# Peptides against a protein of PDB entry 5OK6, part 57

Target 1, 215 residues: chain A of PDB entry 5OK6
Amino acid sequence: ELPGLDSQWRQIENGESGRERPLRAGESWFLVEKHWYKQWEAYVQGGDQDSSTFPGCINNATLFQDEINWRLKEGLVEGEDYVLLPAAAWHYLVSWYGLEHGQPPIERKVIELPNIQKVEVYPVELLLVRHNDLGKSHTVQFSHTDSIGLVLRTARERFLVEPQEDTRLWAKNSEGSLDRLYDTHITVLDAALETGQLIIMETRKKDGTWPSAQL

## One batch from the design tools (peptide; aimed at target 1 N132 P211)

Design b2_p28_4_s2 (made by RFdiffusion4, then SolubleMPNN; from b2_p28_4, 12 letters changed)
Fold by OpenDDE base, seed 3:
Structure b2_p28_4_s2 (fold): chain B 215 residues (1-215), chain A 28 residues (1-28)
Amino acid sequence: as target 1 above (215 residues)
Amino acid sequence: MSREELLAALAQAKSQLSSIDYEKYLAA
């Protein structure tokens, strides 16, 4: 049974546990398509449960660029294209109205940036390759707050690098050069890595030299 | 966080990385 309209509004939009509550790093938040949310707001504010303003099932279809990988469209803007809800509020809405059949929730994490928390709507997808086989890539998603060390470890794991093998990363920049990611303690954000960027894992030769040292 | 906001944050990044020529790297 749907809660009373006032109760719905309080649960979803209140400042303590609803849409306007403070962000906390590591929490899950969910995207809701803006028009649906506005329809819901109109419905609950109208005070008539039998009104023609019933929003129906949550449908985020317009936020997706594809229904295969369920990737978000680029350039979506909070408050224009979608609203962000904390997990509790999202689950309430889904419980009350349902989610469009077959459509996955759009879950995102709160990240800690310098002096601000934000929901990371667009995590970084990096294209990981080995220096000696650029044709075999692994696309891996990272947070902007993830360390380069994590990227390196992930690359090593994906390419089945033995523990005794030394590896390092290079990022291909927009100018066609490779930037060496020698500091593994900086973040993906600090390194200015972007989605679709090529990250090359270089493996040290058995003779102790690096392939790139021949340049 | 919008993509634009993220890109703005990236633009503020101060990574001082050593660079090599990509084409030269591929040729090595």
Scores: peptide ipSAE 0.052, ipTM 0.648, DockQ to the pose 0.026
OpenDDE base, seeds 1, 2, 4, 5: peptide ipSAE 0.047, 0.025, 0.029, 0.042; ipTM 0.660, 0.613, 0.659, 0.627

Design b2_p28_4_s3 (made by RFdiffusion4, then SolubleMPNN; from b2_p28_4, 10 letters changed)
Fold by OpenDDE base, seed 5:
Structure b2_p28_4_s3 (fold): chain B 215 residues (1-215), chain A 28 residues (1-28)
Amino acid sequence: as target 1 above (215 residues)
Amino acid sequence: MSAEELRAALAAAKSQLSSIDYEKYLAS
């Protein structure tokens, strides 16, 4: 049985632990399709558990551009297309109403930007390749707050680079040039890296020269 | 964070990186 309607409201929308609670860096939040959430609000505000306003199971289908990779549509707007709930509130709703069969939860992390916390709805997906084998890519997701150093380490791991091998990164820009990511301490955000961007890992030659040295 | 907010944040990025010609790099 569902909890009482007033109890549901208090659990989900309170300002201390529910929808309205402050964001904390590193926490998981979940997207809920806006229409469903509004239907739920109407249901619990109506005061009749047997009402025709029963929302049914959570269905975020309209937020996805595909059901293969479960990628979100571009340009979704908080408060218009979806609402954000903290993990506890999300899990309550799922336990009470269920989630559409086969549909994954849309989990996102709170990130710390210089002067604000935000739920990172669109983390960066980078295409990692080696300079000598551009046809073999690894798509890897990063936070905008991740360092270029982490991107480099991740690339080295994915390509099974030996510890003694020296590597560096280049990012293909929109102008058809490669930007050298020489500073590994800056973030993905600082480097202005975007989803779908090609990141080339260059490996130093045995003779001590770089493949790009003549350019 | 919306896509618009993210784009705004990216536009504010001022990292200056050295660049090389992509086609030349591929041909090397």
Scores: peptide ipSAE 0.202, ipTM 0.756, DockQ to the pose 0.025
OpenDDE base, seeds 1, 2, 3, 4: peptide ipSAE 0.150, 0.170, 0.023, 0.106; ipTM 0.719, 0.740, 0.462, 0.693

Design b2_p28_4_s4 (made by RFdiffusion4, then SolubleMPNN; from b2_p28_4, 11 letters changed)
Fold by OpenDDE base, seed 2:
Structure b2_p28_4_s4 (fold): chain B 215 residues (1-215), chain A 28 residues (1-28)
Amino acid sequence: as target 1 above (215 residues)
Amino acid sequence: LSAEELRAALAAARSQLSSIDYEKYLAS
């Protein structure tokens, strides 16, 4: 059952627990399509539960570029295309109004940048490949705050690399060269890695040499 | 992060790294 309109407003918009609450690293936030949210605001602010302003179920369809992988459209802007809600507020709205059938929630994480917290709406999707089989890629999502070390570990796991095998990463850049990712302690952001970028895992040869050393 | 903020951050974070030619790498 829907709670009272004033109660809905307080629960969702309250600065302590609602939309305006501070961001904290690691927390989940959810995207809500802006038009739906504005209609909800009009509904609850109108004070008439029987009004024609009832928003219906949450429908984020316009935020997706496809209904297969449910990827977000590029270039979406907070406050224009969508509103961010903390998990509690999102779950209340879903409970009250429902979510469009078959449509997944758009969950994103708060990340810690050097001096600010932000919801990471667009994590980095990297194409991981092995140096000796460039035709088989694994698309893996990473946070900009993840280390290159995590990317390497993930690549090793996906390609079933044995613990005793030595590996390193290269990133294909826009100039048509491979940049060596030497420091595994820097972040994806520090390395300026981007979505769709090819990351090559090189495995050391049994003779102790690297395949790329012959170049 | 907005898409614009992210692009700006990436541009600022870009550094010079040692590199090899990709086509040569493919040919090896």
Scores: peptide ipSAE 0.201, ipTM 0.720, DockQ to the pose 0.026
OpenDDE base, seeds 1, 3, 4, 5: peptide ipSAE 0.130, 0.021, 0.029, 0.020; ipTM 0.682, 0.424, 0.434, 0.523; seeds 1, 5 fail the geometry check

Design b2_p28_5 (made by RFdiffusion4; failed a check: the pose's geometry)
Pose (drawn by RFdiffusion4):
Structure b2_p28_5 (pose): chain A 215 residues (1-215), chain P 28 residues (1-28)
Amino acid sequence: as target 1 above (215 residues)
Amino acid sequence: GQEEYETQEAEREERLATQEAEREERLA
């Protein structure tokens, strides 16, 4: 059952429960298509529960590239294309109005940058492959603030690399050559990695030689 | 090794082109 209009407004807009909730690293926020949010706002501010301004189910279809991979469209602007809600507010709105059938929520996380916190709407999607098959990829989203060491550990897990196998990483650049990702302590941002980039994990041979020594 | 790398890269590009054409047909 729907809460009253003022109750909905307080839950979604105010304090710890709503849009005014402070940004804390690691917390989740969700994207809501702006037109739907404005329609909900007009409805809850209108004083009429029976109004035709009732927004209906949340539908973020215009925010997705397609329904095959459900990727968020690039180039979206907060306040123009979408509004961010904390996880609780999103949960409440979905429980009240529903979410379009078959459509996934768009969940993003708050990250820490040198002097600010922000929701990382566009993390870096990396294609992780082993050197022996450059077409067999695990597509994984990493934060700009994740370390290269985390990228390596993730690639190892995704490919079930055994503990005794030694592995290291390369990145294929836009010129089609390879840049060695030497330092595991620096971040994806420091390494200037971009979405869609191929990250190659090579494995050391049993004799101690590396496949890349052949390049 | 260099030749193996180039072969694997060409096969990767052909696979991606095929997948993109199938995606466009599905969305048409």

Design b2_p28_5_s1 (made by RFdiffusion4, then SolubleMPNN; from b2_p28_5, 15 letters changed)
Fold by OpenDDE base, seed 4:
Structure b2_p28_5_s1 (fold): chain B 215 residues (1-215), chain A 28 residues (1-28)
Amino acid sequence: as target 1 above (215 residues)
Amino acid sequence: GREEFERRLEEREKKEEELEKEREELLE
């Protein structure tokens, strides 16, 4: 059942718990396609519940590049392509209007960057490989706020590296050369790692030498 | 329009309630 138009507006747009409330790290926010949201705004602001401006079901189809993995299109812009809503507001809208059949919600997390909180719409997907088998990759998603140390630990886990084995990371840069990730305390953002980037885990030899030192 | 939407929503809710009832009956 749809609540009154004024109630809808207050619940979704109020400054305390609505769309414009302060972001908090770790909380979930959801993307709503911009045109639908603007139509909803016009509908609830119009004051006529029977208006032809009724928005119908939420449909984010235009935000997706595929219906298999439900990946977002690249280059989407907040305020132009989509609106971000906190979880409570999103769930209200879904309960009132429904979500298009078979379409998943687009949930994202708030991350804390230096001096700013933001919803991380595009986490970083890295291709993790071993130095001795570049053809076998594990695609893993990371936050820009995750440390290189976490990337290394994740790579070790995915490749079942024993605790006693020493490992280090290399990133393949845009020029095709390899940049060593020396500092494991910096973030994915600080290291300027990008989606689709190849990250090579090198394992130290039993003789104490590194494979790359022989190149 | 809204009336058609509300009608469809009510129909979906009814179907979901029926499905939930069937699931509960299968678990008994």
Scores: peptide ipSAE 0.214, ipTM 0.673, DockQ to the pose 0.010
OpenDDE base, seeds 1, 2, 3, 5: peptide ipSAE 0.196, 0.180, 0.205, 0.209; ipTM 0.658, 0.636, 0.683, 0.656

Design b2_p28_5_s2 (made by RFdiffusion4, then SolubleMPNN; from b2_p28_5, 14 letters changed)
Fold by OpenDDE base, seed 2:
Structure b2_p28_5_s2 (fold): chain B 215 residues (1-215), chain A 28 residues (1-28)
Amino acid sequence: as target 1 above (215 residues)
Amino acid sequence: GKEEFEKQLKEREKLEEEREKEREELLK
């Protein structure tokens, strides 16, 4: 059941709990397509629930580049292409108007960077491979704030590396050469890793030597 | 050193590009 139009406006746009509330690290926010949101604003500001300005169900179709993996289009801009809502506001709108059939919500996390908190709309997707089988990859999503240590642990888990085995990472750079990721305490951002970048996990041999050291 | 890994990566990329071209040609 739809609440009163004034109640909807206060619930969603209220600066304390709505769209304008402060970002908090670790919280989930959701993307709403800009034109739908503007239509909703016009509807609730009109004061007539029977108005022809009814926005219908939320439809984020124009934000997606595919309907298989539901990846976002590149280069989307907040305030131009989409609006960000906190989880509570998003769930209210979905309960009132519905979400287009088959579309998943576009959920993103608030991350804390050195001087700012932001919703991470585009986390980093890395291609993880083993040094001895470059043809078999795992695509894994990471935050810019995740450590290289987490990338390494994730690679070990995906490739079922035993706890006693020693491993290290290499990144393929834009020139096609390999850079070793020595410091596992720095972040994905600090290491300047990018979406689509190949990350190679090297496993130490039983004799204690590294495959790369012998080449 | 890392030279062999770099070589293997370049060979893989070349193979993937060739396969993609073959797929595109088959779809024309």
Scores: peptide ipSAE 0.021, ipTM 0.411, DockQ to the pose 0.444; fails the geometry check
OpenDDE base, seeds 1, 3, 4, 5: peptide ipSAE 0.019, 0.014, 0.017, 0.020; ipTM 0.379, 0.412, 0.421, 0.425; seeds 1, 3, 4, 5 fail the geometry check

Design b2_p28_5_s3 (made by RFdiffusion4, then SolubleMPNN; from b2_p28_5, 15 letters changed)
Fold by OpenDDE base, seed 5:
Structure b2_p28_5_s3 (fold): chain B 215 residues (1-215), chain A 28 residues (1-28)
Amino acid sequence: as target 1 above (215 residues)
Amino acid sequence: GAEEFERQLKEREELEKKLEEERKALLE
């Protein structure tokens, strides 16, 4: 049984635990398709539980570009395409109304940027390759706040690089040139890495020379 | 250097694309 309409409103829209609560780094938030959310708002604000404005189950279909990988469409805008809810509020709505069959929740993390907390709706998807085998790639998601060091470690792990092998990263820039990622302490954001960008892991040769240096 | 490395990678990429196309053609 659904809770009272006023109770629903208070639970979801309050500034302490609901939609308007402060963002905290590391917390999970969830996307809700805006049309559904507006329908829900109309329903609970109408005061009639038997109203034809009942929103039905949550359906985020319009936010997905595909139903295979469940990736978000590009260019979605908060407040226009979706609303963000903290985990507790999301789970309440799912409990009350259900989620469309087969759809995964769209969970995102709050990240801390230098001057702002933000729900990272679009993590950076990097295309990781080895310098000697460009045809085999791993697409991996990173936070903008992740370090280049983490990208390197992740690449090493995905390609099963042995600990004794020395590696370094290059990024293919928009001009088609390669930029060496020297500083592993800077973030993905600082390095201005973008989704779809090719990241090349170079492995040092057994003779101690780098493939790039011999050319 | 970096420029030569870029060239090498580009050449490799192009070669891989050609080989892939050839393989697809053989399978059709």
Scores: peptide ipSAE 0.106, ipTM 0.653, DockQ to the pose 0.188
OpenDDE base, seeds 1, 2, 3, 4: peptide ipSAE 0.102, 0.104, 0.105, 0.057; ipTM 0.647, 0.649, 0.659, 0.545; seed 1 fails the geometry check

Design b2_p28_5_s4 (made by RFdiffusion4, then SolubleMPNN; from b2_p28_5, 15 letters changed)
Fold by OpenDDE base, seed 3:
Structure b2_p28_5_s4 (fold): chain B 215 residues (1-215), chain A 28 residues (1-28)
Amino acid sequence: as target 1 above (215 residues)
Amino acid sequence: GKEEFEKRLEEREKLLEEEEKKRKELLA
């Protein structure tokens, strides 16, 4: 049963537990398509539960670029395309109105940055390649808060690098040149890595030399 | 270099802070 309209509004928009709730690192937030949310707002603000403004099931279809991998469209903007809700608020809405059949929830995590918390709607998607096979890429998602060390470890794992082999990373910059990712303790954010960026894993040769001149 | 990373980080952090500020304003 649907709670009273005022109760719905308070649960979802409440500054303590709702939409305005402070972000906390590690918590899950959910995207709600903006038009649906606005329809819900109109419904609950209208004061008539029998109103024709009933929003129906949550439908996030317009946020997805495909219904196979359920990948988000690029360039979505909070407040314009979607609303972010904390897990509790999201689950309330789903329980009250349902979610469109077959659609997965769009769950994202709050990440901790040096001075702020942010819902990471778009993790950084990097193209990992080996120095000797630039044509074979592995696309892997990383948080902005993940270390370059994690990127390197991930690359090593994907390419089945033996533990005794020494490796390092290069990033292809916007100018087409290669920047060394020499500090593995900095984050993806620190390195200013971007989605679609090519990351090259170089493996040291048996003679102790690096193939860098071949990149 | 390290200084370049620091510069890029500072710029990115500033942008992110501005985005979060706008978000808070949207919710007010």
Scores: peptide ipSAE 0.271, ipTM 0.809, DockQ to the pose 0.025
OpenDDE base, seeds 1, 2, 4, 5: peptide ipSAE 0.223, 0.253, 0.031, 0.238; ipTM 0.774, 0.802, 0.486, 0.785

Design b2_p28_6 (made by RFdiffusion4)
Pose (drawn by RFdiffusion4):
Order: sequence, then structure tokens, then C-alpha cells
Structure b2_p28_6 (pose): chain A 215 residues (1-215), chain P 28 residues (1-28)
Amino acid sequence: as target 1 above (215 residues)
Amino acid sequence: LTDEQLRQLAREQGLNEELAEKYPAWAR
């Protein structure tokens, strides 16, 4: 059952429960298509529960590239294309109005940058492959603030690399050559990695030589 | 895969021609 209009407003807009909730690293926020949010706003501010301004189910279809991979469209601007809600507010709105059938939520996380916290709407999507098959990829979203060491550990896990196998990473650049990702302590941002980039994990041979020594 | 299939795979994945030629050795 729907809460009253003022109750909905308080839950979604105010304090710890709503849009005013402070940004804390690691917390989840969700994207809501702006038109739908504005329609909900007009409805809850209008004083009439029976109004035709009732927004209906949340539908973020215009925010997705397609329904095959459900990727968020690039180039979206907060306040123009979408509004961010904390996880609780999103949960409440979905429980009240529903979410379009078959459509996934768009969940993003708050990250820490040198002097600010922000929701990372566009993390870096990396294609992780082993050197022996460059077409067999695990596509994984990493934060700009994740370390290269995390990228390596993730690649190892995704490919079920055994503990005794030694592995290291390369990045294929836009010129089609390879840049060695030497330092596991730096971040994806420091390494200037971009979405869609191929990250190659090579495995050391049993004799101690590396496949890349052949390049 | 044959050497030619490995070269073709390298090209499909966007490696430059010099690396595509070396890929069958590297893929092993």
C-alpha cells in the first residue's frame, strides 16, 4: 500500500533516508530517469493522491544502451538525464511503484577522491583475457580507484588460475601495441586505463620463461 | 588453432600487424 504523499516526500528527499543522505565511500546509490522523478515530485507535491500525475512504475529504459547487455549510456549528466537516490530511497520507491518488468536496477557506488566523495556513475569496464585466447574475455567493472593488484587478483579468480601459476598483466593501447602494467599498487586511474580496454594476463611457463619474451 | 587462425584472432582483437605476426608464438 502506498504511503501518503507527505510521508513519501519525507522518505525520498530528506535526512538519512533520502537524497540529502551524506555521501559515504562504498555506499550504493541508484539512478532514476529524470522525467519519472519529476513526475513523482509533481505527484507528491500536488496534494491529490488520485491525481493523473501518478507516475506509475519506474522505467529507466531511456538510460540504457540496449537490453542485450543493459549498459548505461555514456555521456549522461546528473540532474539532466537522471537523479541519484540512496539505496533505501530506491528500495522504497520500487516497493511503492514497482520497477519495469525485466529491467535491472542501475546501482553505483560512492568513491573517495582526493578532496571529495562522489558517486562513480562511470567505472572502467575492462576485458580480461589470458594470452592464449584474446577473444575469451571476462568483462568486469572496476573503480577508477581500484588497484592494478585488484585487477590482477580478479583476473586470476575469474579464470580459475591455480596458486602455483605466475601471472602478470599487459594493456592493449589504442595503437594496437602493449603497455606493461608493472606496478600493482597504483590505481586504474593512475594507469590511465579506459572502458573497453583489453587487459591481457600472461602466465609464466614451467621453465620460468614468459610468453611475452617472444614479442 | 592453426598459426593463421591465431594471427586472425590477434587482428580481430585489434593488435597491430607486427604483434599479430608474433601472436602464434606468444599464444603458446

Design b2_p28_6_s1 (made by RFdiffusion4, then SolubleMPNN; from b2_p28_6 with L1M T2S Q5E Q8E E12Q Q13A E21A)
Fold by OpenDDE base, seed 4:
Structure b2_p28_6_s1 (fold): chain B 215 residues (1-215), chain A 28 residues (1-28)
Amino acid sequence: as target 1 above (215 residues)
Amino acid sequence: MSDEELRELARQAGLNEELAAKYPAWAR
């Protein structure tokens, strides 16, 4: 059963887990399509639960560029195209109204910069592969603030690389050549890694040689 | 603030690995 309209409004807008609560580093926030959210606002402010202004299921369709990979459209703007809700508020709305069938939630993380907190709406989605099996990829999202070291650790974990195995990363550039990521301390941002970019994890051979050195 | 602005701020801030560890990569 839906809560009372005033209760909904207070919970989502003014509650401890409401839309206007301070951002906290590492927290999950969710995108809600602006038109739906405005319709919800109108509904709960109208005072009639049976109103024709009932928003129906949350529908974020217009935020996606396609319904295959569910990537966001480029250039979406907070407050114009979508509203950000903290996890608790999002889950309340989903529990009350549902999410459109087949649509995934649009979850994003709060990142912290010096004196700035922001939800990172467009993290970098990398295609991680092994040098010896380019056909098996793991798609993983990274913050622009993540280190190349974290990318490497993540790749190792996803491919179940043994601790004793030595690995390194290569990025496939737009020209189709491979650039070695030598410095693991720089960020994804500093390395200029882009969404959809292929990252190849090379594993050192038992003989101590690198596969790439034999090409 | 756009994500492009955010990226520029991140670059300027020179975020280190310690800060990056707060936002671990996750699967899609």
Scores: peptide ipSAE 0.023, ipTM 0.404, DockQ to the pose 0.021
OpenDDE base, seeds 1, 2, 3, 5: peptide ipSAE 0.018, 0.006, 0.007, 0.005; ipTM 0.450, 0.354, 0.376, 0.374; seeds 2, 3 fail the geometry check

Design b2_p28_6_s2 (made by RFdiffusion4, then SolubleMPNN; from b2_p28_6 with R7K Q8E E12A Q13A E17D)
Fold by OpenDDE base, seed 1:
Structure b2_p28_6_s2 (fold): chain B 215 residues (1-215), chain A 28 residues (1-28)
Amino acid sequence: as target 1 above (215 residues)
Amino acid sequence: LTDEQLKELARAAGLNDELAEKYPAWAR
């Protein structure tokens, strides 16, 4: 059952679980399409529950680039394209209005960056390959806060590298050259890795030499 | 794969011409 309009507004905008609550690292937040949210605001602020301004079910269709993988469009901007709500507020709205049939919720995590908390709307999707098989890529998502060490461990796992095998990473840059990722303790953000970037895992030869010595 | 096919794979992956030419040696 739908709460009163004032109760809805207080719960979503001004409640302890409202839109303006502090960000906390590790918490889940959800994206709501901006026009729907503005329609909802107008509806609850209008004071008439029978108003023609009823927003209907939440429809995030315009935020998706495809309905197969449900990937977000690139370049979406908070406050322009979408609003971020904490999990509790999102679940209230879904319970009251519903979510468009077949659409998944757009859940994102709060991450801790230097000096700020942020909802990570776009995690970094890296294309992982082996140096000797560039044609077989694995797309893997990482947080900007993940270490290069985690990227390396993930690559090793995906390619079933044995513990005794030594490996290192190269990033293909925009110029088509390769930048070696020496420091495994820095983050994906610190290394300035971007979505769609090719990351090449090199495996050391049995003779102790690196294949890249031939470059 | 031939050396030329390996070079083509390198180019397709977005490696520059210099690296693409050297890639067959790296891939072995």
Scores: peptide ipSAE 0.634, ipTM 0.965, DockQ to the pose 0.917
OpenDDE base, seeds 2, 3, 4, 5: peptide ipSAE 0.017, 0.025, 0.035, 0.018; ipTM 0.517, 0.537, 0.573, 0.485; seed 5 fails the geometry check

Design b2_p28_6_s3 (made by RFdiffusion4, then SolubleMPNN; from b2_p28_6 with L1M T2S Q5E R7K Q8E Q13A E17D)
Fold by OpenDDE base, seed 3:
Structure b2_p28_6_s3 (fold): chain B 215 residues (1-215), chain A 28 residues (1-28)
Amino acid sequence: as target 1 above (215 residues)
Amino acid sequence: MSDEELKELAREAGLNDELAEKYPAWAR
């Protein structure tokens, strides 16, 4: 059942699960296209349920660059292009107005950075490859807060590396050279890894030598 | 191993231009 307009406003804007609630690490937040959200605000503030200002179903189409992988457009700005809502508020709006058919929710996680909580709208997509077969890649999404160790473990898993095999990572840098990711305890952020960056997993040979050492 | 040698290793491993095109950060 659709609540009254005042109740909608309070639940979404000022409620315990409202837009302005504090961010908490690990929470899910959702993007709502800004124009739709503003129309909703106008509708509920207008006080007339029969108003022509009814926002209709949530439509985030303009936020997506593709309808295949549902990737976000680059360079979207909070407050300009979208509004962030906590999960409860998002689910309320979806229950009240619906979501455009076929569109997935744009769910993002709150991450803990050294001095701030932030909704990570753009996680890092890394291109994982093996040193001996660069033609076979796995694109994997990581948080900026994920460790290089996690990237390595993920690469090992995706390429079905046996537990006894030793592996290490290299990142292609902006100069086109390869930088060894020696410290596996630093984060993706600390390593300055970027979306679309190639990460090469090198596997040690059975003779104990590294392929890279033979060049 | 030099950066050039690593680059050659990567090339020999079959770096295709399609990956670079799909992921601009790789082309950077």
Scores: peptide ipSAE 0.021, ipTM 0.537, DockQ to the pose 0.089
OpenDDE base, seeds 1, 2, 4, 5: peptide ipSAE 0.011, 0.016, 0.007, 0.010; ipTM 0.419, 0.443, 0.334, 0.360; seed 5 fails the geometry check

Design b2_p28_6_s4 (made by RFdiffusion4, then SolubleMPNN; from b2_p28_6 with L1M T2S Q5E L9K R11L Q13A R28K)
Fold by OpenDDE base, seed 3:
Structure b2_p28_6_s4 (fold): chain B 215 residues (1-215), chain A 28 residues (1-28)
Amino acid sequence: as target 1 above (215 residues)
Amino acid sequence: MSDEELRQKALEAGLNEELAEKYPAWAK
């Protein structure tokens, strides 16, 4: 059942779980396409439930670059292209209006950066490969706050590396050279890793040598 | 894969020419 228009407004905009709620690390927030949200605002502020301003189901189609992987378009701007809602507010809107058939929710996490809490709209997508098979990549998303150690563990898991095998990472830079990721305790952000970047996992030989010693 | 095929895979992956030339030795 749809709540009254004033109740909807209070729950989404002015409630304890509304749009203006303080960000908390680890919480889920959701993107809503700006035009739809503005239409909803106009509808609930108009005070007439029979108004032609009814927003219909949530449709985030314009935020996606593809309908296969449901990747966001690059360069989307908060407040211009989309609004961010906390999970509770998002779930209310979905329950009231529905979500366009086949569209996934655009869920993102609040991350803690040194001086700011931010919804990480664009996590880093890395191309993980083995040094001996560059043509077989696993695309994996990481937070900017994730450690290189997590990237390494994830690569080991994806490639079914045995626990006794030693591995290390190389990042392909913009010049097509390789930078070794020595410190596994730094973050993806600190390592300046970017979306689409190739990360090569090297496995140590049984003789104790690294294959890259021949480079 | 042949050394030439491996070199080509390195180039396709975006490695520079210098590394692509060395890549067959690394891949083995």
Scores: peptide ipSAE 0.644, ipTM 0.967, DockQ to the pose 0.935
OpenDDE base, seeds 1, 2, 4, 5: peptide ipSAE 0.636, 0.638, 0.638, 0.640; ipTM 0.966, 0.966, 0.967, 0.967

Design b2_p28_7 (made by RFdiffusion4)
Pose (drawn by RFdiffusion4):
Order: structure tokens, then C-alpha cells, then sequence
Structure b2_p28_7 (pose): chain A 215 residues (1-215), chain P 28 residues (1-28)
């Protein structure tokens, strides 16, 4: 059952429960298409529960590239294309109005940058492959703030690399050559990695030589 | 899937042929 209009307003807009919730690293926020949010706002501020301004189910279809991979469209602007809600507010709104059938929520996380916290709406999507098959990829979203060491550990896990196997990483650049990702302590941002980039994990041979020594 | 194959081909461009040659060298 729907809460009253003022109750909905308080839950979604205010304090710890709503949009005013402070940004804390690691917390989840969700994207809501702006038109739907504005319609919900007009409804809850209108004083009439029976109004035709009732927004209906949340539908973020216009925010997705397609329904094959459900990727968020690039180039979206907060306050123009979408509004961010903390996880609790999103949960409440979905429980009240529903979410379009078959459509996934758009969940993003708060990250720490040198002097600010922000929701990372566009993390870096990397295609992780082993050197022997450059077309067999695990597509994984990493934060700009994740380390290259995390990228390596993730690639190892995704490919079930055994503990005794030694592995290291390369990045294919826009010129079609390879840049060695030497330092595992720096971040994806420091390494200037971009979405869609191919990250190649090579495995040391049993004799100690590396496949890349052949390049 | 087809979408995954298309995304892998796109990541291999440009110089896909150079990358496949290098793959062959590394597999040798």
C-alpha cells in the first residue's frame, strides 16, 4: 500500500533516508530517469492522491543503450537525464510504484577522490583475456580508484588461474600496440585505462620464460 | 554470445591482424 504524499516526500527527499543523505565511500546510489522523478515530485507535492500525475512504475528504459547488455548510455548528465537516489530511497520507490518488468536497476557506488566524494556513474569496463585467446573475454567494471593489482587478482579469479601460475598484465592501446601494466599499486585512473580496453593477462611458461618475450 | 564476440572484435581493433599474429607467437 502507498504511503501518504507527505510521508513519501519525507522518505525520498530528506535526511538520512533520502536525497540529502551524505555521500559515503562504498555506499550504493541508484539512477532514476529525470522525467519519472519530476512526475513523482509533481504528484507528491500536488495534494491529491488520486491525481492523474501519479507516475506509475519506474521505467529507466531511456537511460540504457539497449536491452541486450543493459549498459548505461554514455554522456548522461545528473539533473538533466537522471536523478541519483540512495539505496533506501530507491528501494522504497520500487516498493511503492514497481519497476518496469525485466529491467535491471542501475546501481552505482560512492568513491573517494582527493578532496571530494562522488557517485561513480561511469566506472571503467575492461575486457580481460588470456594471451592465448584474445576473443574470450570477461567484461568487468572497475572503479577508477581500483588498483591494477585488483584488476590482476580479478582476472586470475575469473579465469580460474591456479595458484602456481605466474601472470602479468598488458593493455592494448588505441594504436594497436601493448603497454605493460607494471605497477600493481597504482590505480586504473593512474594507468589511464579506458572503458572497452583490452587487458591481456599472459602466463609464464614452465621453463620460466614469458610468452611476451617473443614479441 | 554474438554481442560478446562483437565487443571482443571491437576491442581488438585497430591492428587486429597484428594482434592475432602476436597471439600466434605467444602460443608458439
Amino acid sequence: as target 1 above (215 residues)
Amino acid sequence: SAAEAEAADEALEPEKDRMLEWQARMNA

